# Designs tried in a protein design run: peptides against a protein of PDB entry 4N78. Part 8

Target 1, 186 residues: chain A of PDB entry 4N78
Amino acid sequence: HFQVICRLLGYQGIAVVMEELLKVVKSLLQGTILQYVKTLMEVMPKICRLPRHEYGSPGILEFFHHQLKDIVEYAELKTVCFQNLREVGNAILFCLLIEQSLSLEEVCDLLHAAPFQNILPRVHVKEGERLDAKMKRLESKYAPLHLVPLIERLGTPQQIAIAREGDLLTKERLCCGLSMFEVILT
Target 2, 155 residues: chain B of PDB entry 4N78
Amino acid sequence: MAELQMLLEEEIPGGRRALFDSYTNLERVADYCENNYIQSADKQRALEETKAYTTQSLASVAYLINTLANNVLQMLDIQASQLRRMESSINHISQTVDIHKEKVARREIGILTTNKNTSRTHKIIAPANLERPVRYIRKPIDYTILDDIGHGVKW

## One batch from the design tools (peptide; made by RFdiffusion4, then SolubleMPNN)

Design b1_p8_5_s4 (from b1_p8_5 with E5A)
Fold by OpenDDE base, seed 2:
Order: C-alpha cells, then structure tokens, then sequence
Structure b1_p8_5_s4 (fold): chain B 186 residues (1-186), chain C 155 residues (1-155), chain A 8 residues (1-8)
C-alpha cells in the first residue's frame, strides 16, 4: 500500500502530506498533549517510593494503584490524551513507512537506470577469471546503452541538455544521502 | 511551405481536372474510331489507326495518373515531415515541463530532509571465511529460567 | 521516365 501511495503522490504529493502531518503532530504535541502532561505532573505523587517486598506483588500493585488513583480515574486521559498519542504514533509510523517505501522505489529506479548510466555492479569472479577482463567485457556489452554519450553524438543541442538533466535527476535521489524521518523526529 | 501549397492548390487539382478532361477526350476518340472504321473502305488501315489512337490515349492517361500519384506522394511526404517536426517540438516542450516539475517537487521535499548522519559504523569486515549461514533455528525462549530469581509467587 | 519516352 505504501509503495502505491509513493508512486501515486510522487515527491510533491509526499512533501505536501508530510508537511500537513507535521503540522497536525505539532498541534497535538504543543496543544492537548502538553496540557495533559502538565496536569499529570501536578497530580503525580511528589514522593513515590518502592514499597517493601514483604507486601508481595499484589500489595505492591495495590500500593501503586492507590498512589495513582487520581490519574487512573482521570477519564479524559484515556479518551483524549491516549487517543492523541495514538494519532501522533500513527503519523510517525506513516512517515517512516513512506520514507522506507520511497527509498525502495528510488533504489529500484537507480538499479533500472544503472545500465544506461554506465553504473555497473562489481561482478562475482570465479576462480581463474580476472576481474578486470570481466568488467571490460561488461562495459563493452553495455556501452551502446549509455544514453547521454549516445545523445551527445547523435542528438540536437536541446536533446543533449534534456538528456544531461534527466541523467542528473536520475542519479540524484533522496535515498543517497537524505532522510525525511530524521527531520520528523527532531 | 511554398511547395506544399503549390501541390495542394495547383498541381493536384490541376491533375484531377486533366484526368476528368481526358475522359471526355477518350469518348470523342472512341466515337471517331468507330465512325472511321464503319465508313472506311480500307478496314485494315482504319484498324491500324484505331490501334495507334488507343495506344496514344492509354499512354496519355498513364502519364496523367503517374504525375498525379507522384504529386500526391510528395504532398504526403512533406506533410509527414511537418508532423514529425511538430511532434518533436511538442515532445521537447513536454520533457522540459516534466523536468521543471520534477525539480520543483525535489526542492519541496528537500526542505523536509536532513543529511543522513552516517555514523562511522565500524566497517563490518566481512569475515574472510563466510561461514555458511547457519540456518537460524529459532529456539523457543525458555522463560522458566528466571522463575527462581526474585520474590515471584510460584503457583 | 520510360513513360515520357513512350509519349515522344
């Protein structure tokens, strides 16, 4: 699903969605969540010491239930604050999954474009084969597919300019050195 | 442009008119040949004259058809070339617009990105001997190992 | 053309 969303929205659509999600998250964090956190800090016991082990697990549980009774009974905490935290969590997960899906699409694009851009993977060399000889054979095999040099030789100045720009745009992808998710976490 | 216009406005219409005129002329020639054959005392001579007129008429029509066909083919070639040039221009504009849109989109999403902190993770030096991936056999975690540690109630 | 030669 996230791959389909990435393909459908493209860079621009993803940017818009991410910006709006960040606004929503910011609004939730600075608004309702902050208010509830402040309230919770006020009602939190100033001193909450670990009870003696002699009370056993049930006694320790009852102790904490008693100390946190006001918090547990705060209905709005469950219905509003936790819901807002779920929304924030969902937004974060959405952003993460979108970035991962986008990275996969970009990697696929890079791999598909590689033969046309003279980007050849290092090939496995069997015993007795020279890596250099094998690489030269591969380079020779894919040389006719090199798009930019081909267009530079046969194309018009306008076609050459477009081919170079297209080549650059194909090589320069977000997955190569940029992260959106790190911005979301900051 | 001038050549295409000349073909469309003068040569092709002119060729069509010439073919139409040739039809009326052929009818007159046929009538003449028929009458000449009927009235002539020398039927052999009249037949030879008819053969000559028939050959000339066929050659004339063939020439008109060939000329018209060549003009139509030339017209189509010029039009095809013009369409190819227009297509190339449209494609160029389309590609330019697409590249521009892509650049704008990348700038927009780029604002939402930061450089990946490649912490110098220690080069995982792949061990020289790739140990055969030992098939990860998921051993169930025995949670009872901790049952004797702490003050938990043994049921 | 051969056709022109036939018309002469």
Amino acid sequence: as target 1 above (186 residues)
Amino acid sequence: as target 2 above (155 residues)
Amino acid sequence: SWLQALLQ
Scores: peptide ipSAE 0.007, ipTM 0.737, DockQ to the pose 0.006
Fold by OpenDDE base, seed 1:
Structure b1_p8_5_s4 (fold): chain B 186 residues (1-186), chain C 155 residues (1-155), chain A 8 residues (1-8)
Amino acid sequence: as target 1 above (186 residues)
Amino acid sequence: as target 2 above (155 residues)
Amino acid sequence: SWLQALLQ
């Protein structure tokens, strides 16, 4: 699903969606969640000591339940605050998955473009073969596919310009050095 | 442009008119040949004349058709070439627009990105002195030590 | 053209 979304929306669509999601998350965090957190901090017991381990797990649980009774019984916390936190969590996950999916698409594009951009994979060298000789053969094999040099030789000035710009756009991808998810976490 | 215009406005219409005129002329020639054959005392001579006129007429029509056909073909070739040029131009514009759109889109999404922190994998320099693996003696965790660790946040 | 030759 996320791959399809990435393909459908493209960079622009993804940007719009991400921006809107960030707005929503910001609104949730600075609004409802912040208010509940403040309220919770106010009602939080000033002194919450760890009970002695001698009380066992049930006793410790009961102790905390008693200390936090007012918080636990606050119905709005469960219905509203936790829901908002889920929404924020979902938004974060969505952003992560979109970025991952986009990165995969970008990598695929880079791989598809590689033969046309004189980007050659490292060839496996069998014992006794020279890497250099294999690489030269590979270079020679794919030389006719080098798009920019080909167009520079045969194309019009306009075509050359377009080819160069296209080549640049193909090489420069977000996955090469940029992260959206890091911005979201920030 | 001038050549196409000449073909459209002069040569092709002219050729069509010439064919039409040739039709009328052929009818006259036919009538003449028929009458000549009927009235002539020398039927053999009249027949030979008719054959000559027929051959000439057919050649003339064939020439007119060929000329017209060539002009039409030339017209079509010019038009096809113009269409190809137009298509090429449209494609160039389209590509330019697409590149521009892509650049804009990349700028927009770029605002939502930061540089990947290449965590320099600090070469974990193995400490020179391999501390002898202190035999982990599982001391029971005395949780009572944590009893004093829980000072509530003194706001 | 051969046609012109026939008309001559």
Scores: peptide ipSAE 0.009, ipTM 0.728, DockQ to the pose 0.005
Fold by OpenDDE base, seed 3:
Structure b1_p8_5_s4 (fold): chain B 186 residues (1-186), chain C 155 residues (1-155), chain A 8 residues (1-8)
Amino acid sequence: as target 1 above (186 residues)
Amino acid sequence: as target 2 above (155 residues)
Amino acid sequence: SWLQALLQ
């Protein structure tokens, strides 16, 4: 689904969605969540001492349950605050999954373009074979597919310009060094 | 442009007119040959004359048709060339616009990005097993898979 | 011939 979303929206659509999500998250954090957190801080016991270990696990649990009774009984915490936190969490996960999906699509594009851009994979060399000789053979094999040099030789100036720009756009991808998710976390 | 105009306005209409005129002339020739054969005492001579006129007429018509056909073909070639040039121009504009849109889109999304901390850690190890390109079977996207994921916005 | 003149 996220791959389809990435394909459908493209860079521009993804940017718009991410911006709107950030606005929503900001609104939730600075609004409702902040208010509930403040309220929770007010109702939190000012002094919560560690109970003695002699009470055992059940006694310790009862102690904390009693200390936090007002918080546990706060119905709006479960229905509203936790829901808002889930929404924020979902937004974060959405952003992460979009970035991952986009990165996969970009990598695929790079791989598909590679033969046309003189980007060749390192070939496996058997014992006794020279890597250089094998690479040269591979380069020679794919040389006719090099799009930019081909267009530079046969194309019009306009076609050459477009080919160069297209080549550059193909090479420059977000997955090469950029992260959206890190920005969302800041 | 001048050549195309000449073909459209002069040569092709002229050739068509010539063919129509030839039709009328052929009818006259046929009438002549028939009458000549009927009236001639020497039927053999009249027949040979008819054969000669027939051959000449066919040759003339063939020439007219060939000339007209060549002119039409030339006209079509010129028009096809013009259309190809126009198509090329449109494609160039379209590509330029697409590139521009892509650049704008990349700038927009770029604002939402930061440099990855290249911690040298895990090379995306290409899975050793190149999964055989699973024949892309267009599986219909089952959107119901997401129905259980997320709590949605309860308004 | 008159015919040749007509066919030309």
Scores: peptide ipSAE 0.006, ipTM 0.721, DockQ to the pose 0.005; fails the geometry check
Fold by OpenDDE base, seed 5:
Structure b1_p8_5_s4 (fold): chain B 186 residues (1-186), chain C 155 residues (1-155), chain A 8 residues (1-8)
Amino acid sequence: as target 1 above (186 residues)
Amino acid sequence: as target 2 above (155 residues)
Amino acid sequence: SWLQALLQ
């Protein structure tokens, strides 16, 4: 699903969705969640000491339950605050999954473009074969597929410009060094 | 452009008109030949003249058809060439627009990105001296060390 | 051309 979303939206659509999602998250964090956190801090017991071990596990539980009674009984905490936190969590996960899916698509694009951009895979050399000779053969095999040099030789100046720009755009991908998810976490 | 216009507006219509006119002319020639044959005392001569006119008429029509056909073909070739040029231009514009859109999109998404901290995994320089695995001598756990850790009642 | 031949 996320792959399909990435393909459908492209960079622009993803950017828009991410921006809006960030706005929502920011709104949730700075608004509702912050308010609840402040309220919780106010009602939080100022002194919460560990009870004596002599009370046993049930007594200790009751102690904490009593100390946190006001928090536990705060119905809005469950219905609103936790829901908002869930939404934030979902947003984070969504961003992560979109980025991962986008990265996969970009890698696929890079791989598909590689033969046309003189990007050759490292050839496994069997024992006794010279790597250089194999690479040269591979280069010669794919040389006719090199798009930019071909267009530079046969194309108009406008076509050459477009080809170069296209080549650059194909090579430069987000997955090569950029992260959206890191921005979301900051 | 001028050539195409001339073909469309003058040559081809003119050729078509000429063919229509030739029909009328052929009818007149036929009438003439018929009358000439009927009135002529020398039927053989009249026949030869008719043959000559027939040949000439056929040649003229053939010429008109050929000329018209060539003009139409030329027109089509020019139009085809124009279409190819237009197609090329449209494709160029389309590609330019697509590239521009892509650049814009990349800028937009780029604002939402940061450089991946390539954590230079510090090459854990394996300590040169791999301390010989000290034979694990199971020392009894001295639990007294934990006596000071926790809420244990110091008796 | 055949046409020229006819006109001759």
Scores: peptide ipSAE 0.008, ipTM 0.732, DockQ to the pose 0.005

Design b1_p8_6_s2 (from b1_p8_6 with K4E T8R)
Fold by OpenDDE base, seed 4:
Structure b1_p8_6_s2 (fold): chain B 186 residues (1-186), chain C 155 residues (1-155), chain A 8 residues (1-8)
Amino acid sequence: as target 1 above (186 residues)
Amino acid sequence: as target 2 above (155 residues)
Amino acid sequence: MTAEELLR
């Protein structure tokens, strides 16, 4: 689903969705969640000491249950606050999955474009084979596919300009060094 | 452009008109040949004359058809070439627009990005004394300890 | 009358 969304929306659509999602998250965090957190801080026990281990797990649980009774009984916490937190969590996950999906698409594009852009895969060299010889053979094999040089030789000035720009746009992808998710976490 | 216009406005219509005129003329030739054959005392001679007229008329029509056909083919070739040029122009414009849109889109999404922090993995300074991996002896978990914990039906 | 004359 996320892959399809990425393909459908493209960079522009993803940007718009992410911006709106960030607005929603900001609104949730600064609005409802902040208010509930403030309220929770007010009702939080001022002194909550760790009970002795001698009380065992049940005793410790009862202790904390008693200390947090007011919070646990706060019905709106479950219905509103936790829901908003779930929405924020979902938004974060959505952003992460979109970025991952986009990165995969970009990598695929880069891989598909590689033969046309003089980007050669690393050749596995068996023991005794010269890396240089294999690389030269590979270069020679793909040399006719180099799009920009080919168009520079055979194309019109306009075609050359378009080819160069297209080549640059193909090479420059977000996955090469940029992260959206890091911005969202910030 | 001038050649295409000449073909469309002059040569092809002219050729079509010539064929129509030829049709009328062929009818006249046929009538003449029929009457000549009927009135002639020498039927063999009249037949030979008819054959000659027929051959000449057919040759003329064939020439007109061939000329018209060639003009139409030439017209189509010119039009095909024009269409190819137009297609190329449209493609160039389309590509330019797409590149522009892509640049705009990338700027927009770029605002929402930051440089990937190559977390310089802090060299986890391996503690000097590698504690020998204590062979984990899997002690079986005694689950009987949990037998008294929970609302399970004591059978 | 020649065929050409008839076709004119």
Scores: peptide ipSAE 0.017, ipTM 0.769, DockQ to the pose 0.004
Fold by OpenDDE base, seed 3:
Structure b1_p8_6_s2 (fold): chain B 186 residues (1-186), chain C 155 residues (1-155), chain A 8 residues (1-8)
Amino acid sequence: as target 1 above (186 residues)
Amino acid sequence: as target 2 above (155 residues)
Amino acid sequence: MTAEELLR
C-alpha cells in the first residue's frame, strides 16, 4: 500500500502530504496534548513514595491506584488525550513507512539503471582468477549499454544535455544520504 | 521546403494532368486503330500497327504512372521527415519539462530531509543461504495488510 | 551525499 502511495504521489506529492501531517502533529502536540499534559502535571501527586515491599503486589497496586485516582477517573484522558497520542503515533509510523517504501523504490530504480550507467556489481572471483580481468570483461560486455557516452557520440547537443541531466537525476536519490524521518523526529 | 512545394504545386498536379491527357489520347488511338483495321485491305499490317501503338501507349502510360508515383513517394518521404523532426522537437520539450518538474519536486522534498548519520553499524551479512531467486510471482497487492496497523479515526 | 549536493 505504501509503495503504491509512493508511486502515485511521487516526490512532490509525498512532500505535500508530509508537510500537512507535520502541521497536524504540531497542532495536536502544541494544542490538545499540551493542555492535557499541563492538567495532568497539576493533578499529579507531588510526592509519590514507593510503598514498602511488605504490602505485596496487591497492596502496592492499591496504593498507586489511590494516588492516581484523579488521573484514572479523568475520562477525557482516555477519549481525547490518548486518542490524540495515537494519531501522533500513527503519523510517525506513516512517515517511517513512506520513507522505507520510497527508499525501496529508489533502490530499485538505481539497480535498473546501473547497467546503463557503468555501475557494475563486484563479481565473485574464484580462487586463481584475477578480479581485474573479470571486471574488465564485464565492463566490455556492458559498454554498449552506457547511455550517456552513446548519446554523446551519436546525439544532438540537446539530446546530450538531456541525457546528462537524466543521468544525474537517476544517480541522485534520497536513499543515498538523506532521511525524512529524522527531520520529523526533530 | 522548396522541393516539397514544387512537388505539391507543380510536379504532382502536372503528372495528374498528363495522365488525364493520356487517357484522352488513348481513346483516340483506339478509335484510329479500330478504323484502320476495318478499312485496311491488309489486315495483318493493320494488326501489327495496332500492336505497335498499343505497346507505345502502354509504355507511355507506365512511364507517367511511374513518374507520378515516385513524386508522390518523394512528397510523402519529405512530409514524414518533417513530422519526425516535429516529433523530436516535441519530445525534447516534453523531456525538458519533465526534468524541470522533477528538480522542483526534489527541492520540495529535500526541505524535509536531513543527512543520514551513517553510523558504520552492521555489515549487511549476506545470508549464508542465498535463497534461490524465488521466481517473481506477481502477488496481488493485499490492501488489508494494514488494516490491523494503527488506530484509525473512529468516526 | 548531502542534501545540498542532491539538490544541485
Scores: peptide ipSAE 0.016, ipTM 0.777, DockQ to the pose 0.121
Fold by OpenDDE base, seed 2:
Structure b1_p8_6_s2 (fold): chain B 186 residues (1-186), chain C 155 residues (1-155), chain A 8 residues (1-8)
Amino acid sequence: as target 1 above (186 residues)
Amino acid sequence: as target 2 above (155 residues)
Amino acid sequence: MTAEELLR
């Protein structure tokens, strides 16, 4: 699903969605969540010491229930604050999954374009084979597929310009060194 | 442009008219040959004359058809070339627009990105001997190992 | 690749 969303929206659509999600998250964090956190800090017991182990697990649980009774009974905490936290969490997860899906798509594009851009993977060499000879054979095999040099030789100046720009745009992808998710976490 | 216009406005219409006129002329020739054969005392001579007129008429029609066909083919070739040039121009514009849109989109999404902190994680030096992937056998986690650790209620 | 390079 996220892959389909990435394909449908493209870079522009993803940017718009991410920007709006950031606004929503910011609004939730600085608004309702902050207010509830402040309230919770005020009602939090100033001194919460670990009870003696002699009370056993049930006694310790009851102790904490008693100390946190006002917090547990605060109905709005569950219905509003936790819901807002879920929304923030969902937004973060959405952003993460979109970035991952986009990265996968970009990697696939890079791999598909590689033969046309003279980007060859390092080939496994069997014992007794020279890596250099094998790489040279591969380069020679794919040389006719190199798009930019081919167009530079046969194309018009306008076609050459477009081919170079297209080649650059194909090589330069977000997954190569940029992260959206890191921005969301800050 | 001038050549295409000449073909469309003069040569092809002219060729069509010539073929139509040829039809009328052929009818006259046929009538003449029939009458000549009927009235002639020398039937052999009249037949030879008819053969000559028939051959000439067929050659004339063949020439007119060939000329017209060549003009039509030339017209189509010129039009095809014009269409190819137009297609090329449209494709060029389309590609330019697409590249521009892509650049704009990249700028927009780029504002929402930061450089990946490649923490120099120690190059996991792949061990020289790739240990055969030991088939991961999922051993159930025995949680009872911790039952004796701590002050929990033993039931 | 830096963000600046991508945005050029």
Scores: peptide ipSAE 0.018, ipTM 0.784, DockQ to the pose 0.113
Fold by OpenDDE base, seed 1:
Structure b1_p8_6_s2 (fold): chain B 186 residues (1-186), chain C 155 residues (1-155), chain A 8 residues (1-8)
Amino acid sequence: as target 1 above (186 residues)
Amino acid sequence: as target 2 above (155 residues)
Amino acid sequence: MTAEELLR
């Protein structure tokens, strides 16, 4: 699904969606969640000491339950605050999955374009074969596919310009050095 | 442009008119041949003349049709070439627009990106001296040590 | 579909 979304929206669509999601997340964090956190901090016991281990797990749980009774019984915490946190979580996950899907698509594009851009794959060299000879053979094989040089030789100035720009756009991808998700975390 | 205009305005209409005129002329020739045959004392001669006129007439019409057809074909070729050029121009514009749109889109999404921190995975150089695994003696965690540390935020 | 709807 995320792959399809990425293909459908493209860079522009993804940008718009991400911006809107960030706005929503910001609104949730600075609004409702912040208010609840403040309230929770106010009602939080000023002194919450660890009970002695001698009380065992049940006793410790009861102790904390008692200390946090006001928080646990706060119904709005479950219905509103936790829901908002889920929404934020979903937004984060959405962004992550979109970025991953986009990266995959970009990698595929790069791989498809590689023969046309003189980007050669690493050739597996069997024992006894010279890497250089194989690389030269590969270069020779794909030389006719080099689009930009071909157009530079045979094309009009306009075509050359378009080809160069297209080549640049093909080479420059987000996956090569940029992360959206890191921005979202920040 | 001049050639196409000449074909459209002069050659093709002219050829069509010539064919029409030829039709009228052929009718006259036919009438002449018929009358000549009827009136002639030498029917054989009249027939030979008719054959000659028929051959000439057919040749003339064939020539006119061929000329007109060639002109029409030439016209169509020129028009086709013009259309191809126009198509090429449109395609170039379209590509330019697409590239521009892509650049804009990339700028927009780029604002939402940061450089990937290539954390140089510091090769965890295994310390040369593998510290002898100190036999983990499970000392019971004395949680009482933490009894004094759990100070909530002193507001 | 609003972003808010997507998050719900």
Scores: peptide ipSAE 0.017, ipTM 0.778, DockQ to the pose 0.025

